# Designs tried in a protein design run: peptides against a protein of PDB entry 5JXT. Part 59

Target 1, 319 residues: chain A of PDB entry 5JXT
Amino acid sequence: SLLPKKEINVYIGMSEMQVKWYQKILEKDIDAVNGAGGKRESKTRLLNIVMQLRKCCNHPYLFEGAEPGPPYTTDEHLIYNAGKMVVLDKLLKRIQKQGSRVLIFSQMSRLLDILEDYCVFRGYKYCRIDGSTAHEDRIAAIDEYNKPGSDKFIFLLTTRAGGLGINLTTADIVILYDSDWNPQADLQAMDRAHRIGQTKQVVVYRFVTDNAIEEKVLERAAQKLRLDQLVIQQGRAQVAAKAAANKDELLSMIQHGAEKVFQTKGAFGTMAEKGSQLDDDDIDAILQAGETRTKELNARYEKLGIDDLQKFTSESAYE

## One batch from the design tools (peptide; aimed at target 1 Y72 E116)

Design b2_p23_5_s1 (made by RFdiffusion4, then SolubleMPNN; from b2_p23_5, 8 letters changed)
Fold by OpenDDE base, seed 3:
Structure b2_p23_5_s1 (fold): chain B 319 residues (1-319), chain A 23 residues (1-23)
Amino acid sequence: as target 1 above (319 residues)
Amino acid sequence: SERLEKRREERRKRDEEILEELE
């Protein structure tokens, strides 16, 4: 029988470079971040800030002029300049030693480009599929990954491209490098490995930048998922979860952790303490803390009814 | 590699376009 998947949110501090770029993004539009734009502030402006902050949480080299060079080289800087890459690098080494195979999902094809450079740099054999991958090339990549005795360790996928009904049960580890606004897209991604034909315990690691917008993206996704479950259970088809965040919700998401980011000199959390020198004990501590916070997050939303879940608790960024 | 440089150049061009749209 298929074992239940284990899902763990992995909360990761920003690198020093991510903090600097996160500050720069907030400062560039500080009036919008402070809500000073009033009724004239466009929802589009806030969505753009959200998008830039999410890019920063993924990797600072998603911005022009962020990558050191010329000459542009692939080196350890590709890893230590992004908290998620530092954790990924250590986690992949562990996963490989365990004889597991891994799917890595992202919303951003440009992040997959960075992950390809990383895979080449570390000597990891990989496959890739994104939204631009031709149908024939997609089939070929899946077949190459799934073949008996495949030397492909990693499959790099955009969440939406990987969600399209494919079977990747030859992998037992799923890394969600970032989260979709629609939690169903992430579930569909996980279900590529967690499907009939899987023989191992599937483990899903969801990377979440700590003290950043991604925590609020995750909370919103968890709230929506619980709401969707309750609507299905209660037969209340009409509770179309308002799919689009309002301006106040977007503003609250942007403001989350912003003050602490402005006060921070250097990196956050374990990235400040250890940086790229994370050991196996540091990874275990991050995973254990993540498992605890994951249980707490789920327990928070399990107690809420439909009416409570429709009220986005604007917990003020100042509590 | 030439492929890496090409990807960097394509990233740069897209980022220039985004910066120009924000300016």
Scores: peptide ipSAE 0.032, ipTM 0.611, DockQ to the pose 0.045
OpenDDE base, seeds 1, 2, 4, 5: peptide ipSAE 0.022, 0.023, 0.020, 0.021; ipTM 0.572, 0.578, 0.590, 0.600; seeds 2, 5 fail the geometry check

Design b2_p23_5_s2 (made by RFdiffusion4, then SolubleMPNN; from b2_p23_5, 12 letters changed)
Fold by OpenDDE base, seed 3:
Structure b2_p23_5_s2 (fold): chain B 319 residues (1-319), chain A 23 residues (1-23)
Amino acid sequence: as target 1 above (319 residues)
Amino acid sequence: SAALERRREERRRRDREILEELE
């Protein structure tokens, strides 16, 4: 029988470089971040800020002039300048040592480019599929990954491209490097490994930048998923879950953790203490804390009714 | 590699285009 998937949110601190770029993004549009634009501030401007903050949470080299150079070299700086890469690097070493194979999903094809550079740098054999990959090349990549005795350790996928009904049950680990605004897209990604033909316990690691926009993206996704479940259970098809965040919701999401980011000199949390020198105990602590916080998050939304889930908990960015 | 450098250049070009659209 297929074992239930284990899902763990992995809460990761920003690197020093991420903090610097996160500050720079907020400062560039500080009036919009403070809500000073009032009713005149466009929803589009706030969406742009959200997208830049999400890029920062993924990797600072997603910005022009962020990557050190010239000369542009692939080196340890590719890892230590992004908290998610530091955790990924240690986690992949463990995953490989245990004889597992891994799917890595992202919303951003440009992040997959960074992950390819990383895979080459570490000597990890990989496959890649994104939205631009031709149909024939997708089939070839899937077949190469799934073949008996495949030496391909990693499959790099965009979440939407990986959602296209493919079978990747030859992997038992799923890393969501970032989250989709639609939790169903992430579930569809997980279900590439978690389906008929899987013989191992599937473990899903969802990377979440702590004290940043991604925490609010995750909360919103969890809220939406619970709402969708309750709507299905109650037969109330008409609760059009307002899929798009309103302006005030976007502003609250942007403001989340912003004050602490401005006050921070250096990195956050375990990234400040250990940086790239995380050991196995540090990883275990991060995973254990993540598992606890994941249970707490789920328990929060399980107690809420439809009417409560339709209210965005506008608890203040300052509390 | 020349392939990595080209991808970095394309990334920089796209980032410039996005920055110019935001100005």
Scores: peptide ipSAE 0.108, ipTM 0.709, DockQ to the pose 0.044
OpenDDE base, seeds 1, 2, 4, 5: peptide ipSAE 0.113, 0.041, 0.063, 0.023; ipTM 0.714, 0.585, 0.676, 0.587; seed 1 fails the geometry check

Design b2_p23_5_s3 (made by RFdiffusion4, then SolubleMPNN; from b2_p23_5, 14 letters changed)
Fold by OpenDDE base, seed 1:
Structure b2_p23_5_s3 (fold): chain B 319 residues (1-319), chain A 23 residues (1-23)
Amino acid sequence: as target 1 above (319 residues)
Amino acid sequence: SAARERRRRERAERDRRLLRELE
């Protein structure tokens, strides 16, 4: 029988470089961030801010002029300048020692380019599929990954490209490096490993930048997923339509953690305490804290009815 | 090295396009 998947949100602090870039993004549009633009703020402007903040949470080298160089090198700076990379680097070492194989999903093909550079730098053998990968090349990459005795440890995928019904049950670990706005896309990504033919316990690690917009992206995704479940259970087809965040929701998401980010000198959380020197105990602590917060998040939404889940409860930011 | 440098240039060019679309 297929074992239930274990899902853990992994809450990760920003690096010092991420904090600096996050501050710059907020400062560039400070009037919009403060809600001073009122009715004049376009939804498009807010969406742009959200996208830049999400890029920052993924890796600062997703911005022009952020990568050190010329000369452009691949070195430890690729890792320590992004909190998610620091955690990923330690986690992958553990996963490999356990004899597991891993799918890494992102929304951003440009992040996969960074992850390729990382894989080469660490000597990890990998496959890659994104939205631009030809059909034949996708088949070849899947077959190369799935072959008996494959030396490919990592599969790098864009979430949507990986969602295309492929079987990757030869992996037992899934890392969602970032989250889709549609929680169903992430579920479809997990279902590449968590499917008939899987022989191991599938573990899903969802990376979430702490004290940043990604917490609100996660909350909104959890809310939507619960709403979708309740709508299916209650047969209320009409409720599914409000998938797009409104302006006030976007503004609330942008504002989340912004004050603390402005006050922060250096890195956040475990990145401030340990930086790139995370050990196995630090990883265990991060995973344990993540498991607790994941249970709390799920428990919050399990108690809510459809009418409550239709309201973007910004109020949980004041508890 | 050459392939990584090409990807970096392609990323930078895409970022310039995205930044111009955001302006």
Scores: peptide ipSAE 0.066, ipTM 0.701, DockQ to the pose 0.043
OpenDDE base, seeds 2, 3, 4, 5: peptide ipSAE 0.060, 0.055, 0.024, 0.026; ipTM 0.705, 0.698, 0.598, 0.606

Design b2_p23_5_s4 (made by RFdiffusion4, then SolubleMPNN; from b2_p23_5, 14 letters changed)
Fold by OpenDDE base, seed 5:
Structure b2_p23_5_s4 (fold): chain B 319 residues (1-319), chain A 23 residues (1-23)
Amino acid sequence: as target 1 above (319 residues)
Amino acid sequence: SAELERRRRERARRDEEILAARR
């Protein structure tokens, strides 16, 4: 029988470089961030801020002029300048030592470009599929990854490209490097490994930048997933879950953790204490804390009814 | 976009050169 998947949110502090870029993004639009733009502030502007903050949470090198160079070098700076890369680097070493194989999903094809550079730098053999990958090349990459005795350790996928019905049950670990606004897209990504033909316990690590907008992206996704489940269970199919965050919701998401980010002169949490010197005990502590927070998050939404979930704003998550 | 693709190509070329020098 297929074992239930284990899903763990991995809460990761920003690197010093991420904090600096996160501050810069907020400062550039400070009037919008403070709500001073009033009725004139466009939803489009807030969506743009959200997108830049999500890029920052993924990797600073997604911004023009952020990467050191010329000359541009692939080196340890690619890792230590992003909290998610520091955790990924340690986690992949453990996963490989365990004889596991891993799918890494992102919303951002440009992040997969950074992950390719990382794979080459660490000597990890990989496959890649994104939204631009031709159908034939997609089949070839899947077949190369799934072949008996494949030396490909990592499969890099965009969440949408990976969602297209493919079987990757030769992997037992799934890393969601970022989250989709639609939790169903992430579930479809997990189901590439968690399907008939899987012989191992599938473990899903969802990376979440702590004290940043990604916590609110995760909360929104969890809220939507629970609402969708309850709507199906209650036969209330006409309860359109508001698919898009409103202006006030976007503003609240942007403001989440912003004060603490402005007060911070360095990295956050374990990234401030250890940075690239994270050991196996630090990883275990992060995973244990993440498992606890994941249970708490799920328990919070499991208690809510349809009417509560429809009214639930990002502020009521703390009351 | 074009500048980032240029940087990626420059990294890829350098990584290939490093990998070739290690072989």
Scores: peptide ipSAE 0.045, ipTM 0.669, DockQ to the pose 0.121
OpenDDE base, seeds 1, 2, 3, 4: peptide ipSAE 0.137, 0.029, 0.042, 0.027; ipTM 0.734, 0.576, 0.627, 0.597; seed 1 fails the geometry check

Design b2_p23_6 (made by RFdiffusion4)
Pose (drawn by RFdiffusion4):
Structure b2_p23_6 (pose): chain A 317 residues (1-241, 244-319), chain P 23 residues (1-23)
Amino acid sequence: SLLPKKEINVYIGMSEMQVKWYQKILEKDIDAVNGAGGKRESKTRLLNIVMQLRKCCNHPYLFEGAEPGPPYTTDEHLIYNAGKMVVLDKLLKRIQKQGSRVLIFSQMSRLLDILEDYCVFRGYKYCRIDGSTAHEDRIAAIDEYNKPGSDKFIFLLTTRAGGLGINLTTADIVILYDSDWNPQADLQAMDRAHRIGQTKQVVVYRFVTDNAIEEKVLERAAQKLRLDQLVIQQGRAQVAAAANKDELLSMIQHGAEKVFQTKGAFGTMAEKGSQLDDDDIDAILQAGETRTKELNARYEKLGIDDLQKFTSESAYE
Amino acid sequence: AEEAAEERREAREEEREERAEEA
């Protein structure tokens, strides 16, 4: 029995420093922010703003010249200058206290570099797979974290790094520092720990910058994820739109017994006998329209799970 | 893995020293 994973959006604000940088990004190209300029503009200008705001929502130190002036130290400012780091510090502290281990995923390798300095600062044992990591390296990194009684606690990965099918069930908590545009990428990261061999409840925390660009980014991915489900669930429809032996057999046998019983004429003919007054015609049209409504209202309401013929139906016996 | 983390940390410290000399 594999427990369904708990996925939680943790909505986070921004530090005073992030607001300063967030405003500068929006100010430096306020024209494009207000939707000015021609409609012919290439997608490049807006996408550059998206990248900066994404970096800003992650950590201000991703911008050069942002960390407090030289010389540079690695201290508490690394935590309190990014809203996500403040939430993560207490979250990681609580995670270790309850005997849990955690996989931390991110889109940006420069952010895992910042998380490296944090892990050293707090004394956390950790592993890292980067996507810019050799094959033999990540094999050892996987084994080191999966070793029985492992010294490690945090596993830093990029959402895409490892590839398909790698196993990290020695962790039961996943933290997505930032989200991916395609939902299958984040969903695959969660299934690094949420797969066969996982014994504990998998909990996934997704850091989202509330009232900022990442909240809006999330709704789109949630929509794209909902669209994918509808396509997959309806993937049986085109193969259904020939005729089975039973389907052909049912067409022939339908009402055959009543035909054999009949010596004279069938229904509409036996009761009225090839002569029809106005009242008889009106009853035929009223009975037909009624049947037509009930038939259409029954089938136009159905779903794929009702129309889909099982392959075992072809096993006529 | 620890050696690779130490090498990455040394590289970040060297970049920080270069930037401090330029400032």

Design b2_p23_6_s1 (made by RFdiffusion4, then SolubleMPNN; from b2_p23_6, 11 letters changed)
Fold by OpenDDE base, seed 1:
Structure b2_p23_6_s1 (fold): chain B 319 residues (1-319), chain A 23 residues (1-23)
Amino acid sequence: as target 1 above (319 residues)
Amino acid sequence: MDKKIEERRKEREEERKKRELEA
């Protein structure tokens, strides 16, 4: 029988560079962030801020002029300048030592470009599929990854490309480098490894930048997932459609952790304490803390009924 | 924005290949 998947949110502090860029993004649109724009800030502007903050949480080199260079080098700076890369780098070493194989999902194809450079820099053999990958090349990449005795350790996928019904049961670890706004897209990605033919327990690591917008993206995704589950259970199909973030929700998400980010000099959390020098004990502590916070997050939404979940989505509509 | 990331990626890849040939 297929073993239940273990899902762990991995809460990761920003690097110093991420903090600086996160501050810069907020400062650039400070009037919108403070709600001080006497004209109700456009939903489009707020969505753009959200997109920039999510890019920052993934990797600062997603911004123009952020990457050191020219010349543009592949070196340890690619890792230590992003908290998620620091944790990924340590986690992948552990995963490899365990004889596991890993799917890495992101919403951002440009982050996969950085992850390819990282894979080559670390000598990790990989496959890649994104939205631009031709159908034939997708088949070839899947077959190359799934072949008996494949040397391909990592599969890099955009979450949407991973949603295409492919079988990747030759991997037992899933890393969601970022989260989709639609939790069903992430579930569909996990189900590439967590499917008939899987022989191992699938473990899913969801990377979440701590004290940043990604916590609110995760909370919203968890709320939506619970709502979708309850709607399916109660046969109320019409309720699921209202899940587009309003302006006030977007503003609240942007404001989340912003004050602490502005007050922070340097990095956050374990990134401030250890930076790139995370050891195996530090990783275990991060994973254990993540497992606890994951249980707490799930328990928060499991107790909520449809009406409570709708109120949480509607109270943000009436303020 | 997207083209510049791809350009930087290509430059890193070219530099890597150069280093691999010089080693």
Scores: peptide ipSAE 0.172, ipTM 0.726, DockQ to the pose 0.044
OpenDDE base, seeds 2, 3, 4, 5: peptide ipSAE 0.026, 0.060, 0.029, 0.032; ipTM 0.585, 0.654, 0.586, 0.604

Design b2_p23_6_s2 (made by RFdiffusion4, then SolubleMPNN; from b2_p23_6, 10 letters changed)
Fold by OpenDDE base, seed 3:
Structure b2_p23_6_s2 (fold): chain B 319 residues (1-319), chain A 23 residues (1-23)
Amino acid sequence: as target 1 above (319 residues)
Amino acid sequence: MDELKEERRRRREEERRRRELEA
């Protein structure tokens, strides 16, 4: 029988390089970040800041001129310069040792390019699908991954490209390297592994950069998911959850953790303490803390009614 | 953007060749 999936938010500190680039992004648009642009500040500018901050949370090498070089090399710097890569690198070793196979989803095809460099650098055999992958190549990649005795350990997917009806039940681990603004896109991604034909316990690790915009992306996604569930349950089709964040919501998201980021002269949390030297106990601690925070997050939204879930609580960085 | 993608592709090919020579 199909076991219920286990979902864990994995809260990950920024690397020192991510902190520096996060600061640089905020400083470039400091007037917009401080709300000084007033009514004239475009929603488009705030959306651009949000997208740059999300890129930073994924990997600083998503920015032009961020990667060290010339000469440009693939080395340990690809890992230690991004908190998510440090955790991913340790987690994948454990997953492989357990005889599991893994789907890695991202919103960003350019992050998949970095993950390909990483897979080659670690000697992980992989498949890849994104939004540009031809139909025939998509079929070939799926078949190569799903074949009996496949040596492909990792499948790299963009969330939207991977969400389209494919069966990947030969994987039992799902890593959401980042989150979609639409929680249904992430659910559809998980359902590639968590469906009829799965024989193992599916575990979903959702990577979330701690003390950064990604926490607010996650909260908004959780709020929306609960609202969607209640609307379906109550038959109230008319509650069009405002799909797009308003200007004040975007500003609040940008401001979240910004002060602490400006005060930080290194990495965050476990990345400051151990960086790339995380051991198995550190990973277990991160996963346990993540499981606790995941339960707390879910419990927060489970208590809310439709009317409460329609109100964005502007938890500013000052509350 | 395309230049960075091609540069990464080049580096992956070089790293594959390096590993094939070390094996």
Scores: peptide ipSAE 0.388, ipTM 0.889, DockQ to the pose 0.040
OpenDDE base, seeds 1, 2, 4, 5: peptide ipSAE 0.110, 0.103, 0.354, 0.033; ipTM 0.658, 0.722, 0.866, 0.659

Design b2_p23_6_s3 (made by RFdiffusion4, then SolubleMPNN; from b2_p23_6, 12 letters changed)
Fold by OpenDDE base, seed 3:
Structure b2_p23_6_s3 (fold): chain B 319 residues (1-319), chain A 23 residues (1-23)
Amino acid sequence: as target 1 above (319 residues)
Amino acid sequence: MDKKIEERRKEREEKRRERERLA
C-alpha cells in the first residue's frame, strides 16, 4: 500500500551573504519597496524585485559578481554562503546514511548548476533534468536513476520538467529547494516519488527562507491550494482563483521581513548561531520547528471558507 | 548523459576561466 506522504516545511535562516544581497536588492529599488512609486509603479518592476529576492533566498551566486574570486573555486564557500545549502548538506548526509535516495526540485535551472557543482564537490553521484534536456537524454537519465542497483543518489530536476508524468519511485525523499507559485506544480513534482510502486514512506522537505519573501510565496500557494480544493468540493467552477498577484499583494510580499533584514547584522536564526557547523541536533530542531509551523499553516487555511481565502489579508509587514 | 553533464561542467569551467582572464 502507498503510505501518505509526509510534508515538512523547513524554515531556514539566510546566511550573512544572503542578508547583504537581500538588503542590496531592496535598497536598489527602495522607492518601489516603500510604495513611493504609487499608481505609476509597474507590476513588472515589482515582479522583477520578487524574482531577485527569490534568487537571493536560493543562492547569492545567482547574481553577477557575487561569486568570490578570482580564483573562482568550488569549495565550502558554496555551502556556507547559502542557508539552504547548509541545511541541504547536513540533510543529504543523513538521507544517505539512511539508505534513502533523493529528488531535488528547483524552479531555477541556474540553481541546478550550483547543485551540480555541489554534488561533484561532495562526490554525490547524480542525474539531472531541466527544461532544456532533450527527450532522449531525459529518458536515459530516468532509466539510469531507476535501474536496480543504481549508484545515482540524487536526481536534480526543475519542478516543471520533473513534473511531466515520470515515475521516480526509486526515490523516497523529495526536497523542494524552492516553491512554485502554482502549488499544483509542486504536488506534481512530489507525485514523481509518491506514486504506485513506491515501497517507502515518502518525505517531502520544502525549503523556505525564514523572514523573507518565500514565506509569503508559501502562504499564497497554501491559500490557492485550499481555494482550489474548496472550489472542487463545492462545484463552484466560477471561482477562478486570481492567478496573478496584484501590485499591492506583490508589494506586501516584498515588504515582508524587510525591516528585520535591514536591522540584521550577519546571518539569521540558526545560521547566525551555528552557520555551517550545524550538528544532527540542530537539524532535528529545525525539522521539528518546521513540522510544527507546517501544521499551524495548514490549520490556518483549513478553517477558512472560499470568501475568506479570496481576501488576501495583507497582514502588514509591521506585525 | 554523463557526457552532457561533463560538457556543462567544461562550459562552466571555461566561463570561469574567462572571468579570471577579465579580472
Scores: peptide ipSAE 0.214, ipTM 0.818, DockQ to the pose 0.548
OpenDDE base, seeds 1, 2, 4, 5: peptide ipSAE 0.179, 0.105, 0.138, 0.125; ipTM 0.797, 0.675, 0.735, 0.721; seed 2 fails the geometry check

Design b2_p23_6_s4 (made by RFdiffusion4, then SolubleMPNN; from b2_p23_6, 10 letters changed)
Fold by OpenDDE base, seed 5:
Parts: C-alpha cells; structure tokens; sequence
Structure b2_p23_6_s4 (fold): chain B 319 residues (1-319), chain A 23 residues (1-23)
C-alpha cells in the first residue's frame, strides 16, 4: 500500500545578503510598501514587488549585479548567500546518506540554473527539465533518472514541467524550493513521487523563508487548498475562490516581516547564529520546528468555514 | 554593464571546462 506522504514546511532564515537585497527592494518602493501611494498605486506595481521579494527569498543571485565577480566562480558563496541553499546543502547530504533520491521543484528556471551550478560544485549527478525542455529531451531525462541502477541523485524540475503526468517514483524525497500560488501545482509535483509504484515513505520538504513574503504565499496557498476541499465537500462548486490577490492582500503580504527586515543588520535566526556552519542538530531542530509550525498552520485552516476562508485574514500579519 | 545571467552561465561553463582541462 502507498504510505501517506509526510509534508514538512521548513522555515529558513534569510542570509545577510538576502536581508540586504530584501531591504533594497522594499526601500526602492517604500511609498508603495507603506501604502502611501493610495489609489494611484497599481496592482501591477505590487505584483512586481512581490515577484522581486520572492526572487530574493530564493536566491540573491537572481538579481543582476548580486553575484560576486568577475571572475564568476562557483564556490561556497553560492550556498551561504542564500538560507535555502544552506539548508538544502545539509539536507541533501543526509538524504544521500540514507540512500534516498530527490526531486527538487521550483517556479523559477533561473533558480534551477543556480541549482545546476550547485550540483556540479558538490558533484551531485542530476537530471533537469523545465518549460523550455524539448519533449524528446524530457523523455530522455526521465528515462535516465528512472533507469534501474541510475546514478542520478537529483532531478531538477520547474513545478510546471513536473506537473505533466510523469512518473518519478524512483525518488522518495521531494523538495519544493518555493511554493506556487496554486497549491494544486505543488500537489501535482508531489504526486510525481507519491504515486502507485512508490515503495518508500515519500517525504516532502517545503522551503519557506521565515519572516518574509513566502510565509504569506504559503498561508494563502493553504487557505485556498482548504477552501477548494470544503467547496468540493459541500457541493458549492460555484464559490469561485477569488483566485487573484487584491491590492490590500498584496500590500499586507509585502508588509509582512518588513519591519523586522529593516531592523536587522545581519542574517535571520539560525542563519545569524551559525550560517553555513549548520550541523545535523541544527537541521533536526529546523525540521522539528517546521513540523510543529506545519501542524499549527493546518490546524488553523481546518477550523475555518468557507466564509472565513474567503476572507484574507490580515490578523496573522501582525502576530 | 550588468552582464546578463545567460552570459554569466555560459562563462561559468567555459571556466569549468577550462578548469577541468587544466586539472
């Protein structure tokens, strides 16, 4: 029988470089961030800010002029300049030692480019597919990954490319490096490993930058998923969940953690304390804290009715 | 001129190939 997948949100502090870039993004549009732009501020401007903040949460090298160089070397700086990479680097060592194989999903093909650089740097054998990958090359990459005795440890996928009905049950670990606004896209990604033919416990690690926009992306995705479930259960299919964030929702998301980011001179949390020197105990602590916060998040939305889930509750923005 | 990330990647690949030939 297929075991239920274990899903853990992994809450990760920003690196010092991420904090600096996050501050710069907010400062560039500070009037927008403070809501001072009033009725004149376009939803498009707020969406652009959200997109830049999400890039920052993924990796600062997604910005022009962020990467140290020339020369542009692949070295430890690729890891320590992004909190998610620090955790990923430690987690992948553990996963490899366990004899597991990993799917890594992102929304950003340019982040997969960084992850390819990382895989080469660490000597991890990998496959890659994204939205630009030709159909034939996609089949070849899947077959190479799935072949008996494949030495490919990692499969790098964009969530959209991974959603296309492929079987990757030869992996038992799924890392969602970032979250989709549509929780169904992430579920479809997980279902590449969590399908008939899987023999192991599938574990899903969802990376979430702590005290940043990504917490609100996650909350909104969880809210939407619960709403979709309740709508199906109650036969209220006509309750179109407002798929697109309104202006006030986007503003609230941008403001989340912004004050603490402006007050911070260095990295956040465990990234401030240990940075790249995270040990196995630190990873266990992060995973345990993540498991607790995941249960709390789920329990919060499980108590809400359809009418409550249709409202973006800003209450969690100031707690 | 902020070098496009594609140009950066192509340079990194070339630098890796050059390092691999020198090793």
Amino acid sequence: as target 1 above (319 residues)
Amino acid sequence: MDEKIAERRARREKEREERARRA
Scores: peptide ipSAE 0.134, ipTM 0.759, DockQ to the pose 0.040
OpenDDE base, seeds 1, 2, 3, 4: peptide ipSAE 0.050, 0.039, 0.048, 0.102; ipTM 0.639, 0.670, 0.692, 0.738; seed 1 fails the geometry check

Design b2_p23_7 (made by RFdiffusion4; failed a check: the pose's geometry)
Pose (drawn by RFdiffusion4):
Structure b2_p23_7 (pose): chain A 317 residues (1-241, 244-319), chain P 23 residues (1-23)
Amino acid sequence: SLLPKKEINVYIGMSEMQVKWYQKILEKDIDAVNGAGGKRESKTRLLNIVMQLRKCCNHPYLFEGAEPGPPYTTDEHLIYNAGKMVVLDKLLKRIQKQGSRVLIFSQMSRLLDILEDYCVFRGYKYCRIDGSTAHEDRIAAIDEYNKPGSDKFIFLLTTRAGGLGINLTTADIVILYDSDWNPQADLQAMDRAHRIGQTKQVVVYRFVTDNAIEEKVLERAAQKLRLDQLVIQQGRAQVAAAANKDELLSMIQHGAEKVFQTKGAFGTMAEKGSQLDDDDIDAILQAGETRTKELNARYEKLGIDDLQKFTSESAYE
Amino acid sequence: AKREERYARAEEEDKEMMERLLE
């Protein structure tokens, strides 16, 4: 029995420093922010702003010249200058206290570099797979974290790095520092720990910058995730739109017994006998329209799970 | 050293991110 995973959006604010940088990004190209300029502009200008805001929502030290002036030290400012780091510090502390281990995913490798400095600063044992990591390296990295009684606690990965089917069930908590544009990428990262061999409840925390660009980024991915489900669930429809033996058999046998019983004429003919006054015609049209409504209202309301014929129906016996 | 390496990769990573956004 594999427990369904718990996915939780953790909505996070921004530090005072992030606001300064966030405002500068928006100010440096305020024209495009207010939707100025021609409609012919290429997508490049706006997408550059999205990148900067994404980096700003992650950590201000991703911008050169942001970390406090030279010389550079690795201290508490690494934590308190990014809202996500403040939430993560207490979250990781609580995770180790309850005997849990955690996979931390990110879109940017320069953020895992910042998380490296954090792990060394707090004394956390950790592994990293980068996507810019050789094959034999990440095999050892997987094994080191999956070794029984492993020294490691945190596993730093990029959402795409490892490839398909790698197993990290020796962890039961997943933290998505930032989200991906296509939902299948984040969903695959969660299934590094949420797969066969996982014994404990998998909990996934997704850091989201509330009232900023990442909240809006998230709604789009949730929509695209919902669209994918509708396509996959309806993937049986085109194969259904020939005729089975039974379907052909049912068409022929329908009402055949009543036909054999009949010596004279059938229903509408036996009761009225090829002569029809106005009242008889009106009853035929009223009974038909009623049947027509009930038939259409029944089938136009159905779903794929009712129309889909099982392959076992072809096993006529 | 690590800091210099991080900022040396900025242009490359930004190009990779832009490619993803254009997809």

Design b2_p23_7_s1 (made by RFdiffusion4, then SolubleMPNN; from b2_p23_7, 6 letters changed; failed a check: the pose's geometry)
Amino acid sequence: SRREERYSRIEEEDKEELERLLE

Design b2_p23_7_s2 (made by RFdiffusion4, then SolubleMPNN; from b2_p23_7, 9 letters changed; failed a check: the pose's geometry)
Amino acid sequence: SRREARYARLEEEDQEELEELLK

Design b2_p23_7_s3 (made by RFdiffusion4, then SolubleMPNN; from b2_p23_7, 10 letters changed; failed a check: the pose's geometry)
Amino acid sequence: SRREARYARIAEEDAEYMAELLA

Design b2_p23_7_s4 (made by RFdiffusion4, then SolubleMPNN; from b2_p23_7, 9 letters changed; failed a check: the pose's geometry)
Amino acid sequence: SRREARYARLEEEDAEEMEEMLK

